Peptides against a protein of PDB entry 3ESW. Designs and how they scored, part 6

Target 1, 322 residues: chain A of PDB entry 3ESW
Amino acid sequence: NNIDFDSIAKMLLIKYKDFILSKFKKAAPVENIRFQNLVHTNQFAQGVLGQSQHLCTVYDNPSWHSIVLETLDLDLIYKNVDKEFAKDGHAEGENIYTDYLVKELLRYFKQDFFKWCNKPDCNHCGQNTSENMTPLGSQGPNGEESKFNCGTVEIYKCNRCGNITRFPRYNDPIKLLETRKGRCGEWCNLFTLILKSFGLDVRYVWNREDHVWCEYFSNFLNRWVHVDSCEQSFDQPYIYSINWNKKMSYCIAFGKDGVVDVSKRYILQNELPRDQIKEEDLKFLCQFITKRLRYSLNDDEIYQLACRDEQEQIELIRGKTQ

## One batch from the design tools (peptide; aimed at target 1 D6 L12 Y16)

Design b1_p9_5 (made by RFdiffusion4; failed a check: too like the target's own chain)
Pose (drawn by RFdiffusion4):
Order: C-alpha cells, then sequence, then structure tokens
Structure b1_p9_5 (pose): chain A 322 residues (1-322), chain P 9 residues (1-9); non-standard residues A184 YCM
C-alpha cells in the first residue's frame, strides 16, 4: 500500500472548495437574529456595523476616481515612480511597480499635496499665523459648507485682527481635494480614495484609540501592507505600538471585499484590555458582514477571496509573513 | 498540492 497522497491531496482541494462556497451562501435567518440582535446587545457592534456602511462601498466611485485623477499631477507621480523603478526594482519586477507607486503617492501626498492643520491660519492675516488664534468652540455648518457632508465647524478668533477663521470638518473627500488640509481623519479619507483611484485594493483601518489609516494589497508581497499617509509610512505596522508607544485595544479594517479584525498586526505591545465585545461575537460580526458584502459575487470570486482571508488569518495568528 | 492539503487538514 504505497498510499497515494497526490490523489488524496488533489481530492480535498475539491472538497474544500465546496465547504467554502457553502459558507458564503444564504444568510439562513438563524444567524440573522444573532446579528440583528448583537447590534442591540452591544454598541461596539453597532459601531462596526455603522462604519462598514460608511466605509466599504464608498470609495468605489468612478465619478470620484476620475476627478481625483484629473486633479492629481500624474505626470509628476508617474515620473518619479518610473525614476525609482530605474534604479533597479528587484530582480523580480513582479508587480513591484505597484508598490513603488504606492510609496510615491505617499510622498506626493505629504511633501506636496495635502497639509496638516491643528488650528487654522487666519483668513485675513498672513499664511504662517495660527498660534494667535484662540478657539470659540464648534458649531453646525452654514449653508455652503453643509453641501460637503459636514457636521462640525470649528471656529476661531484671530487676536491680531479680530476676524474669525472657520475650519469645517468635511467627509466629502472630493471637497478635501480643494481644501487640501486637515487632520488623520481627512488625511486618511482622501488618501484611501486616492489609492482606490489607481484601482488598487485598499482598506480603511480604524483604531479605537483615535487613529485611522490604510491597508493596501501588494501583489508583489502577496499580503496586505500597512499604509499611513500622515506618517508617509509604507510597511511599518509597529509604528503605533512600538515607535509611538501608543496603547491600543482593537483595530478593524473596512473594504469593498470585507471587514476584518487586524488588531494582531498592530497591537503588538502596550496591549489594552479588549473589553468591549465577546471575542466570539466579533468574529461572527465580521464574518456576517463580509458574507453579506459578497452575495452578488460569483463562485470563483467567493473562493479566491476566502483564501486571501485565510492566508491573512495564518499571518495574524502566527507572528509573521508567508 | 500535498502541502496545501495537509495544511487544510
Amino acid sequence: as target 1 above (322 residues)
Amino acid sequence: FNSIAKMLL
């Protein structure tokens, strides 16, 4: 009995596919209650549910993608990307070009395109002039800025001239292309859209302890890569937990293809208690949403995606890549 | 193939 593994191996891969294609089916009403309900037992759940709605489908918008592309200096971007591919781009330029592009976009965005704003500059006084602004709080948007999906307008008084500069907080990323300023919040909103506009596979990563950033899929490194525009950072998920010494509890990724707990990638010391939701329920929550996010996908798509997800679980469950 | 099958098990 030379036991045939190649037979048994080829078999299974077949059986596995059926297991997978079955998993991403229906929404049998049994687990539906578990969902509709959990979103009332727990607000961390309603939190994730809400954000999934605002953040997964939103950046897939050709109208926007095109405007961003019109607006960005593609000649400049691609020139530099090409210049860096010139100083050899790995023996295997195997989709490495995509990585060089993301890196350059980070540079352009930071060094060139968008600017940080703690207090705003005075609208009437000069440009470099924010530290003589004392804030008078926040309020609703006026008629004009209401168009751009704004909730809060921070208003400031200039002690040197008396005029009031205002700093609307927009969510319409197309509006940000114009204003070209803000904090993680909008820096991240626009940067996610920018990444999506090059057709990249992109995600919005949300840290409960008030930071947001991106994840991009590098076909060259065939895994997700951490991208933080504010820090012009490429592959440095440790940056928060170690470099900054920031304490964190949860990290959640959002995208067109799914919602995934990516905590393990980032919360690699200074771990805070995860006391917000039964860990079993969180797994379920993401799975149900990811499953919901895929009813209209075909079998080949449902499968190839599920494998990428699995590859990721092993990466997180373990301590490393591969 | 054998490595993938074994991993699935």

Design b1_p9_5_s1 (made by RFdiffusion4, then SolubleMPNN; from b1_p9_5, 7 letters changed)
Fold by OpenDDE base, seed 5:
Structure b1_p9_5_s1 (fold): chain B 322 residues (1-322), chain A 9 residues (1-9)
Amino acid sequence: as target 1 above (322 residues)
Amino acid sequence: NIEKALEIL
């Protein structure tokens, strides 16, 4: 009896696909009850849910993508990408081109496009006057600032001329294309939109200890890649724990297709207590939100994403042997 | 950079 190993392999693959797809079916009533109880009783869970409702969908706006692409110097960007890509003789195939694109976007954004703003320049004295600015505190937005999803405005007084300068903390990324300045929040917000505008698979990573960055799914590396626009950093997840000696408890990634606890990628040392939620409940929460985000996807899309999830989980469990 | 990390806070 010639065992048709090819037929057996095909049947196993079909059964495996069906098994994977079965995990992404509509949540059972018990799972819905668990979810509702968790988000109502745990503040951290409520925060993760609230962030997912915004961050998982806000960047999937075709009108915003068009405005971004019209605003960027695409000729400069692609010229630089092509120049770097040509050095490697194309031996690694077309998939590596997106890694070069993301690296150039990091360069372009930090060096040519966006500015870090510890303190604003004085509106009256002009450029390079931030040293003369004294913080007076924060207030709510005015009627104009409120149009651009602004929750807080930092108020500064110029020590030279005595005038007040407002620094609105805009959450509208289209307004950030105009203002071209901010801190980690504004940087990550606009840079996430920029990467999405190039059709890339991107996640927004929130760290509980007041930092934010991106992840990009590299088709070349076949994994999620750390991307920090503030640092012009590509694939350096260790920079926070090792280089900054930052203490951290949670890093949560928010994307169109899922919410993932990525803490193990970034928290390599100096881990703070993970006391905000039970580990099992956090895992359940992320999986539950991820299921909801995928409810409209077809079986092939669900299967492909589930394979990516499994690969990522293996990576996160093994730890990167850097 | 630790200084920049403090600026991000």
Scores: peptide ipSAE 0.012, ipTM 0.467, DockQ to the pose 0.013
OpenDDE base, seeds 1, 2, 3, 4: peptide ipSAE 0.005, 0.000, 0.000, 0.006; ipTM 0.416, 0.405, 0.403, 0.425

Design b1_p9_5_s2 (made by RFdiffusion4, then SolubleMPNN; from b1_p9_5, 7 letters changed)
Fold by OpenDDE base, seed 5:
Structure b1_p9_5_s2 (fold): chain B 322 residues (1-322), chain A 9 residues (1-9)
Amino acid sequence: as target 1 above (322 residues)
Amino acid sequence: NIEKALQIL
């Protein structure tokens, strides 16, 4: 009896696919009850849900993508990408081109496009006057600032001329294309939109200890890659824990297709207590939100994403042997 | 850079 190993392998793959797909079926009533109870009783869970409702979908706006692409110096960007890509003799195939693109976008964004703003320049005295600015506190947006999803406006007084300068903390990434300045929030917000505008698979990573960055799914590396626009950093997840000696408790990634606890990628040392939620409840929450985000996807899309999820979980469990 | 990390807060 020649065991048709190919037929057995095909049947096993079909059964495996069916098993994976079965995990992404509509949530059972018990799972819905657990979810509702969790988000009503746990503030951290409610926060993760609230962030997912915004961050998982806001960047999937074709009109915003067009505005971004019209605003960027695409000729400069692609010229630089092509120049770097040509050095490697194309031996690694077309998939590596996106890694070069993301690296150039990091360069372009930090060096040519966007500015870090500790303090604004004085609106009256002009450029390079931020040293003369004294913070007076924060207030709510005015009627104009409110049009651009602004929750807080920092108020500064110029020590030289006495005039007040407003620094609105805009959450509208299209307004950030105009203002071209901010801190980690504005940087990550606009840079996430920029990466999405190039059709890339991108997640927004929130760290509980007041930092934010991106992840990009590299088809070349076949994994999620750390991307920090503030640092012009590509694939350096260790920078926070090791280089900054930052203490952290939670890093949560928010993307179109899922919410993932990525803490193990970034928290390599100096871990703070993870006391905001039970680990099992956080895992359940992320999986439940991820299921909801995938309810409209076809079986092939669900299967491909589930394979990526499993690979990522293996990576996160093994730790990067750096 | 620790100084930048402090500026993000």
Scores: peptide ipSAE 0.013, ipTM 0.502, DockQ to the pose 0.013
OpenDDE base, seeds 1, 2, 3, 4: peptide ipSAE 0.000, 0.000, 0.008, 0.006; ipTM 0.416, 0.336, 0.493, 0.435

Design b1_p9_5_s3 (made by RFdiffusion4, then SolubleMPNN; from b1_p9_5, 7 letters changed)
Fold by OpenDDE base, seed 1:
Structure b1_p9_5_s3 (fold): chain B 322 residues (1-322), chain A 9 residues (1-9)
Amino acid sequence: as target 1 above (322 residues)
Amino acid sequence: NVEKALKIL
């Protein structure tokens, strides 16, 4: 009996695909009960759920993508991308072009487009007057500021002219295209939308210790790549733990296709206690939210994403981003 | 401009 090894291999691949797909089926009643109990009893789990409900879907807005692409200097961006791509030649294939695009978007955003705002300039005295600004505290938004998802407004007094300047902390990324200033939250919010507007696979990374950044899925590198708009950083996940000597406990990535604990990519030293949730419960939570985000996808999409997830988990275990 | 962005996808 000639063992048809090709038929056996095909059958094993089908059974493996079916096994993978079975993990993404609609949650059993017991898993729903576990999820509800977890988000009701654990504040960290509730926070991760709340963030996922916003960050996983808010950037998938075609109207916003159009407004972004109309606002950016696309001629400058592509001229610079084409110039850098032409230096390396075509040896690495077309997939590397997106890495050059993301690197140029980082440059353009930090150098030409957006501004860091520790203190606002005085609205009366004009540009480069932030040194004259004294913080008076924070208050709620006025009727105009409230239209742009503003929860907090920082209030400053000018020491020179005595006038009050408001610095609203806008969460509407379209308003940030107008204001073109902020801190890490505004930077990451708008930059995530910018990357999404170019049709890229992007995640928003939340760090519990007051920082936020992006990840981009590079088709050339075949992995998730660290992207920090504040730092103009591409593929430098070590900058926080090593260069900043930052202490961290949790890094959670939020994307349209899933929620992932990426702490192992960024927390290389000075790990803080992971005491907010049990590791098994965090793993369950991220998997449960990820399943919900994938419920409308077809079997081939689910399988491709599951293969990507497995590759990422192997990477995170092996520490291959060093 | 929008058409150029869509062609790289």
Scores: peptide ipSAE 0.015, ipTM 0.568, DockQ to the pose 0.018
OpenDDE base, seeds 2, 3, 4, 5: peptide ipSAE 0.010, 0.014, 0.015, 0.031; ipTM 0.532, 0.561, 0.572, 0.724; seed 5 fails the geometry check

Design b1_p9_5_s4 (made by RFdiffusion4, then SolubleMPNN; from b1_p9_5, 7 letters changed)
Fold by OpenDDE base, seed 1:
Structure b1_p9_5_s4 (fold): chain B 322 residues (1-322), chain A 9 residues (1-9)
Amino acid sequence: as target 1 above (322 residues)
Amino acid sequence: NIELALQIL
């Protein structure tokens, strides 16, 4: 009996696909109870859920994508991308073009478009007056500021003219296209929307120790790539642990297709205690939210994403981000 | 990855 190895391989692939798809079926009643109990009893789990409800979906807005593309200097961006792409030739294929695009968007955003704001300039004295600004504290938004998802306004007094300048911490990324200034939160928020507006697969990465950045899925590299708009950094996940010597406990990635603990990619040394949640409960939480985000996808989409998830998990275990 | 294992077969 000639063992039809091709038929066996096909049958194994079908059974494997069915097995993978079975993991993404609607949660059993017991899993729903476990999830509800976890988010009710664990503050960290509640925080991850709350962030997922916003960060996983807010950037999937076609109207916002249009406004972004109308606001950016696309002619300059593509001219620079084409120039860098032409240096390496076509040997690496068309998929590398998106890596050049993301690198140019990092350059453009930091150098030409957005500004770091430690202190605002005085509204009366004009540009380059931030050195004259004394913080008075923070307050709630006024009626105008509240229209742009502003929870906090930092208040500054000018030492030269005595006038008050307000620095509203806007969470509306469309308002950030106008204001073009902020700290890591505003930078990452708007830059995530910018990358999404080019049709890219993007995740927002939250670090518990007060930093935020992006990940981009490179089709050329066939993996998630670290992207920090504040640092103009591409594929340098080590910068926090190694270059900054930053101590960290959790890095959680939020995307339209899932929530993933990416701590192993970024926490290479100086790990802080992971005492906010049990590791099994965090794994369960991320998987449960990811299942919910994928409930409307077809079997082929679910399977492709599951294969990508497995590749990422292998990468994270092997430490092969380099 | 079972797909990689099946591509080697």
Scores: peptide ipSAE 0.015, ipTM 0.495, DockQ to the pose 0.184
OpenDDE base, seeds 2, 3, 4, 5: peptide ipSAE 0.008, 0.008, 0.011, 0.009; ipTM 0.487, 0.479, 0.510, 0.489

Design b1_p9_6 (made by RFdiffusion4)
Pose (drawn by RFdiffusion4):
Structure b1_p9_6 (pose): chain A 322 residues (1-322), chain P 9 residues (1-9); non-standard residues A184 YCM
Amino acid sequence: as target 1 above (322 residues)
Amino acid sequence: SKSIVEMLL
């Protein structure tokens, strides 16, 4: 009995596919209650549910993608990307070009395109002039800035001239292309859209302790890669937990293809208690949403995606890549 | 092949 593994191996891969294609089916009403309900037991759940709605489908918008592309200096971007590919891009330039592009986009975005804003400059006084602004709080948007999905307008008084500069907080990333300034918040909104506009596979990562950033899929490193535009950072998920010494509890990724707990990639010390939701319920929550996010996908798509997800679980469950 | 069988079972 030379036991045939190649037979048994080839078999199973077949059986596994059925298991997978079954998993991403229906929404049998049994687990539906578990969902509609959990979203009332717990707000951390309603939180994730709400964000999934604002953040997964939103950046897949050709109208926007095109405007961003018109607006960005592609000649400049691709020139530099090409210049860096020139100083050899790995023996296997095996979709490595895509990585060099993301890196250059980070540079352009930071060094060139967008600008940080704590307190705004005075609108009437010069440019470099923010530390003489004392804030008078926040309020609703006026008629004009109401168009751009704005909730709060922070207003400021200039002690040197008396005029009031205002700093609307927009969510319309196309508006940000114009204003070209802000904090993680909008820096991240626009940067996610920019990444999506090059057709990259992109995600919005949300840390409960007030920071947001991106994840991009590097076909070259065939895994998700951490991208933070504010810090012009490429593959440095430790940056928060170690370099900054920031204490964190949860990290959640959002994208067209799914919602995934990516905490384990980032919260690698200074761990805070995860006391917001039964861990079992969170797994369920993401799975149900990810499943929902895929009803209209075909079998080949449902499967190839589920494998990428699994590859990711092993990466997180373990301590490393591969 | 043996590793695939062990993993999937």

Design b1_p9_6_s1 (made by RFdiffusion4, then SolubleMPNN; from b1_p9_6, 5 letters changed)
Fold by OpenDDE base, seed 5:
Structure b1_p9_6_s1 (fold): chain B 322 residues (1-322), chain A 9 residues (1-9)
Amino acid sequence: as target 1 above (322 residues)
Amino acid sequence: NEDIVKKLL
């Protein structure tokens, strides 16, 4: 009997798909109990859940995407992308165009659009006066600042004119299109929205040691790619551990389709104690939230995302992003 | 590195 290897291969593929899909079915009662107990008893788990409720969905706003695209110099951006793509991209296929786009958006954002704000300029003395600013502390937002999801306002006094300047830490990314200044929080927040506005698969990466950045899913590289708008950095996950010699414990990525512990991508040396949660509980938490985010997806979408997840896990285990 | 302190959220 000629073993129909093609029939066997098809049958194995079906069984494999069914097995993958079975993992994304509604959570069992025991998993729900474990999840509830974890988020109620572990502060780190509660923090991850709270962040997921915002960061996984907030950027999926078509009205915001339109406002972003209307605000950016798209002609300049695409001119630069087309110029770089025309040099090398045609040989590598169309999927590399998005890598050029992200690289140009990094350039444009840092060089042309947004400003780093260590200290604000004096509202009275004008531009390039931040050197004269003395921090007085922080306070809550006023009635106007509160309209733009502001949690904290930094207060500065000008040593030259004596006037007070407020630096509200806005979390509304649309307000950041107006203010065009901030630190890593404002940079990453608005840049995440910008990337999403181009229809890209993007995650927001939170580092416990007070930094934030993005990841973009490159169809050309077929993996998640490190993107830091503050550094104009593309595919340089090592910059924190190696170049900055930064000590880190946790890096968690938040996207519309999942929450992933990406610590292994970024923590290459000088690892701090991972004592905030048990490793198995963190893995469970991220998988559980990811499963919930995918409940409305069809079987094909679930399967494709599960294949990406498996590939990423293999990558993270092997340390192959370098 | 002084720049790390500047990156406070």
Scores: peptide ipSAE 0.069, ipTM 0.768, DockQ to the pose 0.011
OpenDDE base, seeds 1, 2, 3, 4: peptide ipSAE 0.044, 0.061, 0.053, 0.068; ipTM 0.764, 0.767, 0.775, 0.775

Design b1_p9_6_s2 (made by RFdiffusion4, then SolubleMPNN; from b1_p9_6, 3 letters changed)
Fold by OpenDDE base, seed 2:
Order: sequence, then C-alpha cells, then structure tokens
Structure b1_p9_6_s2 (fold): chain B 322 residues (1-322), chain A 9 residues (1-9)
Amino acid sequence: as target 1 above (322 residues)
Amino acid sequence: NKKIVEELL
C-alpha cells in the first residue's frame, strides 16, 4: 500500500488549520465571565481594555489617511526613499522598499516635520523663548481646545513678559498635523497615524513607565520591528533597557488585529516587578481582546494572523530576531 | 538624549 504522503500532508494541514481556527471561535460563557470579572476587579486590566478600545481602531480612518498624505511632502519622502533603495534595495527584493520608507518617514518626521516640546515658546515673545517659561500646573481644556480631544492643558508663565502660554495636550492627531509639536505621546500618536496612512501594519506600544512608541510589521524581515519616532529609531528595541538604562515592567502593543504583551522584546534588564496583574490573567486578557478584534475576519485572515502570532511568540521566547 | 518621562496617562 503506497502511503500517499501528499494526501496525508494535505489532511494534516487541514486539521492544523481547523485546530488554529478553533481557538478564535466565539468565546465560551466561562471566558466571558472571566473577562468581565478581570476588567472589573483589576485596574491594570481595565486600563489595557480602555486603551485597546481607542488605540486598536482610531488609526483605521481613511479620511485621516487622506489628510495625512495631503499634508506630508510626499515628493521629498519618495525621492529620498527611491535614492536609498537604488543603492542597496534592488538586491534584497521589493519588500525591503517599505523598510526604506519607514526609515525615511522617521527621518522626515523628526528632522523636517515635528518638534519636541519640553516647554512651549512664549506666545508673546516668539520663538526660542522656552527657557523663560515656568510651569504653573495643568488645567482642563477651554472650549476651543476641547474640539481637538484635549484631556489636559499645561500652563506656563513667561518670566520675561509675564504672559501665560497654554500647551494643550491634544489627542486628535489631525490637530497635531497643524501644531507639529509635542512630547512622546503626540509624537507616537501622529507617527502611528502617518505609518497607517501608508497602508502599513502598525502597533502602538504603551510602556507603563511613561514612554510610547510604534511597531511596524516588516514584510522584508517578516516580523514586528521596533519604531520610535522620538529617537528616529528603527529595529533598536534595546535602546530603553540598555542605552537609557530604563527600568520597565510592561510593554503592551495595540494594533487593529490584536493586543500583545511585547515586554520581552524591550525589557532586557532592570525589570521592575510585574505585580499589576497575574501573568496568566494578562495573557488571557490580551488573547480575549485579540479574539474580539478578529471577530469579523474570515478563516484565512484569522489563520494567517494566528501564524504570525505564533512566530512572534517564538521570537519573544528565543530573544533572537530571526 | 533621554526623553523626559511624560505622565501620559
């Protein structure tokens, strides 16, 4: 009896696909109860859920993508990408072009487009007057600031002229295209939208210890790549733990297709206690939210994403970028 | 340059 190995292989592949898809079926009543109990009893879980409700979906706005593309100097960007791609990219194939694009977007954003704002310039004295600014605290937004999803406004007094300057912390990324200044929150928010506007797979990474950055899924590298707009950094996940000697406990990635604990990618040393939630509960929470985000996807999309997830989990365990 | 820690949330 010639064993039809091809038939067996096909059958095993089908069974494997079905097994993977079975994990993404509608949550059992027990899972829903566990989820509800977790988000109602654990503040960290509630925070992760709240962030997922915003960060996983807000950037998937076609009207915002159009506004971004109309605002950026696309001619300059593509000219620079084409120039760098022409040097080395042709040898690596077409998929590497997107890595060059992300690297140019990092350059363009930091050098040509956006500004870091430790303190605002005085509205009365003009440019390069931030050294004269004394913080007075934070306030709620006024009626104009409230139009642009502003949660808080930092208040500064000019030591030279005595005038008050407001620094609204806008969460509307379209307003950030106008203001073109901020700190890590504004940088990451707008840069996440920019990357999304080019049709890229992007995640927003929240670190509990007051930093935020992006991840981009490189088709060339076939993995999630660290991207920090503030640092003009591409594929340097070690910069926080090693270069900054930052102590960290949690890094959570939020994307349209899932929520993932990526702490192992970034927390290489100086790990803080992970005492905000049980590890099993965090894993369950991220999987549960991910399952909800994928509810409308077809079986092939679910399967492809699940394969990507498994590869990422292997990467995170091995600590080696393949 | 270490980014200033921002209380974002």
Scores: peptide ipSAE 0.030, ipTM 0.681, DockQ to the pose 0.012
OpenDDE base, seeds 1, 3, 4, 5: peptide ipSAE 0.019, 0.023, 0.032, 0.027; ipTM 0.640, 0.657, 0.718, 0.698; seeds 1, 3, 4 fail the geometry check

Design b1_p9_6_s3 (made by RFdiffusion4, then SolubleMPNN; from b1_p9_6, 3 letters changed)
Fold by OpenDDE base, seed 2:
Structure b1_p9_6_s3 (fold): chain B 322 residues (1-322), chain A 9 residues (1-9)
Amino acid sequence: as target 1 above (322 residues)
Amino acid sequence: NKEIVEKLL
């Protein structure tokens, strides 16, 4: 009896696909109860859920993508990408072009487009007057600032002219295309939208210890790549733990297709206690939210994403970028 | 060191 190995391989592949897909079926009543109890009893879980409701979907807005593409100097960007690609990229194939694009977007954003704002310039005295600014505290937004999803406004007094300058912390990324300034929150928010506007797979990474950055899924590298607009950093996940000697407890990635604990990618040393939630409960929470985000996807999309998830989990365990 | 701390606010 010639064992038809091809038939067996096909059958095993089908069974494996079905097994993977079975994990993404509608949540059992017990899972729903566990989820509800977790988000009602654990503040960290509630925070992760709240962030997922915003960060996983807000950037998937075609009208915003159009506004971004109309606002950026695309001619300059593509000229620079084409130049670098023509030099080194042709040997690596077409998939590497997107890595060059992300690297140029990092350059363009930091050098040509957006500004870091420790303190605002005085609205009366003009540019380069931030040194004269004394913080007075934070306030709620006024009626104009409230139009642009502003949560808080930092208030500064000019030591030279005595005038008050407001620094609204806008969460509307379209307003950030106008203001072109902020801190890590504004940088990451707008830069996430920019990357999304180029049709890229992007996640927003929240660190509990007051930093935020992006991850981009490189088709060339076939993995999630660290991207920090503030640092003009591409594939340098070690910068926080090693270069900054930052202490961290949690890094959570939020994307349209899932929520993932990526702490192992970034927390290489100086780990803070992970005492905000049980590890099993965090794992369950991220999986449960991910399952919800994928509810409308077809079996092939679910399967491809699940394969990508398993590969990422292997990467995170091995601590080696393959 | 100061710039790193200011980057996180």
Scores: peptide ipSAE 0.023, ipTM 0.704, DockQ to the pose 0.011
OpenDDE base, seeds 1, 3, 4, 5: peptide ipSAE 0.016, 0.019, 0.018, 0.022; ipTM 0.603, 0.661, 0.678, 0.685; seed 3 fails the geometry check

Design b1_p9_6_s4 (made by RFdiffusion4, then SolubleMPNN; from b1_p9_6 with S1N M7K)
Fold by OpenDDE base, seed 2:
Structure b1_p9_6_s4 (fold): chain B 322 residues (1-322), chain A 9 residues (1-9)
Amino acid sequence: as target 1 above (322 residues)
Amino acid sequence: NKSIVEKLL
């Protein structure tokens, strides 16, 4: 009996595909009940759901992508990318080119485009006056500020002229293209949109301990890559736990195609208690939201993403120190 | 150089 190994291999691949696809079928009634109970009873789960409803889809706006591309100095960006790409001589084509693009976007964004704002300059005294600014607290947005998805406005008094300067914390990334300033939230928000505008696979990473950054899916490296616009950092997930000695409990990545607990990539030491939710419930929550985000995808797209997810889970378990 | 972010947390 000649065992047709090719036929067996094909059949096993089909069965494996069907098995993977079966996990992404419509949620069973019991899973829906579990999800509803979890988000109604656990505040952390409710927060993750709320963030997913915004962060997973808000950046998939073609009109915003056009505005971004019209606002950036694309000639400068591509000139710099081409220059760096030509130095390394890699025949690896378009796949490695996107890594150079992301590195240049990090440079351009931090050096040429956006500014860090600890304190605003005085609106009356002009540039380099932030040292004279005293915080008075925060308040709600006015009627103009509210048009740009502003939740809070930080209020500062100038010690020189006595005038009040408002620092609205805009969540509208298009307004951030105008203001060109902020903290980690504004940086990550606009930079996520910028990366998305180049057609890249991007996730927004939320850390519970008040930091945010991006991940970019490198086709060259065939993995999710840490990207922090504030730090001009590419593929340095260790910077928080090691360089900053930051204590952290949760890092959750939010993307168009899924929500993933990426804590293992970033929390290398000084782990804080993970007491906000049961690990099994967090895993269930992320999988359930991911499944919902993929409901409109075809079987081949679902399968490809599921293979990528499995590779990421293996990476996160193995702790690949490159 | 401590990250500028570390000075705000």
Scores: peptide ipSAE 0.028, ipTM 0.746, DockQ to the pose 0.011
OpenDDE base, seeds 1, 3, 4, 5: peptide ipSAE 0.027, 0.026, 0.026, 0.028; ipTM 0.737, 0.732, 0.739, 0.744

Design b1_p9_7_s1 (made by RFdiffusion4, then SolubleMPNN; failed a check: a repeat of another design; its pose is not in this set)
Amino acid sequence: NKELVEKLL

Design b1_p9_7_s2 (made by RFdiffusion4, then SolubleMPNN; its pose is not in this set)
Fold by OpenDDE base, seed 5:
Structure b1_p9_7_s2 (fold): chain B 322 residues (1-322), chain A 9 residues (1-9)
Amino acid sequence: as target 1 above (322 residues)
Amino acid sequence: NEDLVKKLL
């Protein structure tokens, strides 16, 4: 009997797909109990959940995407992308165009659009006066600042004119299109929205040691790519551990389709104690939230995302992004 | 690096 290897292969693929899909079915009662107990007893788990409730969905706003695209110099952006793509991209296929787009958006955002704000300029003395600003502390938002999801306002006094300047830390990314200044929080927040506005698969990466950046899913590279708007950095996950010699414990990525511990991508040396949660509990938490985010997806979408997840896990285990 | 303190969220 000629073994129909094609029939066997098809049957194995079906069984494999069914097995993958079975993992994304509604959580069992025991998993729900474990999840509830974890988020109620572990502060780090509660923090990850709280961040996921915001960061996984907030950027999926079509009205915000329109406002972003209306605000950016799209003609300049696409002119620069087309110029770089025309040099090399045609040989590598159409999927590389998005890598050029992200690289140009990094350039445009840092060089042309947004400003780093260590200290604000004096509202009275005008531009380039931040050197004269003395921090007085922080306070809550006023009634106007509160409209733009502001949690904290930094207060500065001008040493030259004596006037007070407020630097509200806005979390509304649409307000950041107006203010065009901030630190890593404002940079990453608005830049995440910008990337999403181009229809890209993007995650927000939170580092416990007070930094934030993005990841973009490159269809050309077929993986998640490190993107830091503050650094104009593309595919340089090593910059924190190696170049900055930064000590880190946790890096968690938040996207519309999942929450992933990406610490292994970024923590290459000088690892701090991972003592905030048990590794098994963190893995469970991220998988559980990811499963919930995918409950409305169809079987094909679930399968494709699960294939990405498996590939990423293999990458993270092998350290192959370098 | 003094720049790390500047990156406070």
Scores: peptide ipSAE 0.068, ipTM 0.771, DockQ to the pose 0.011
OpenDDE base, seeds 1, 2, 3, 4: peptide ipSAE 0.043, 0.060, 0.051, 0.065; ipTM 0.764, 0.771, 0.778, 0.778

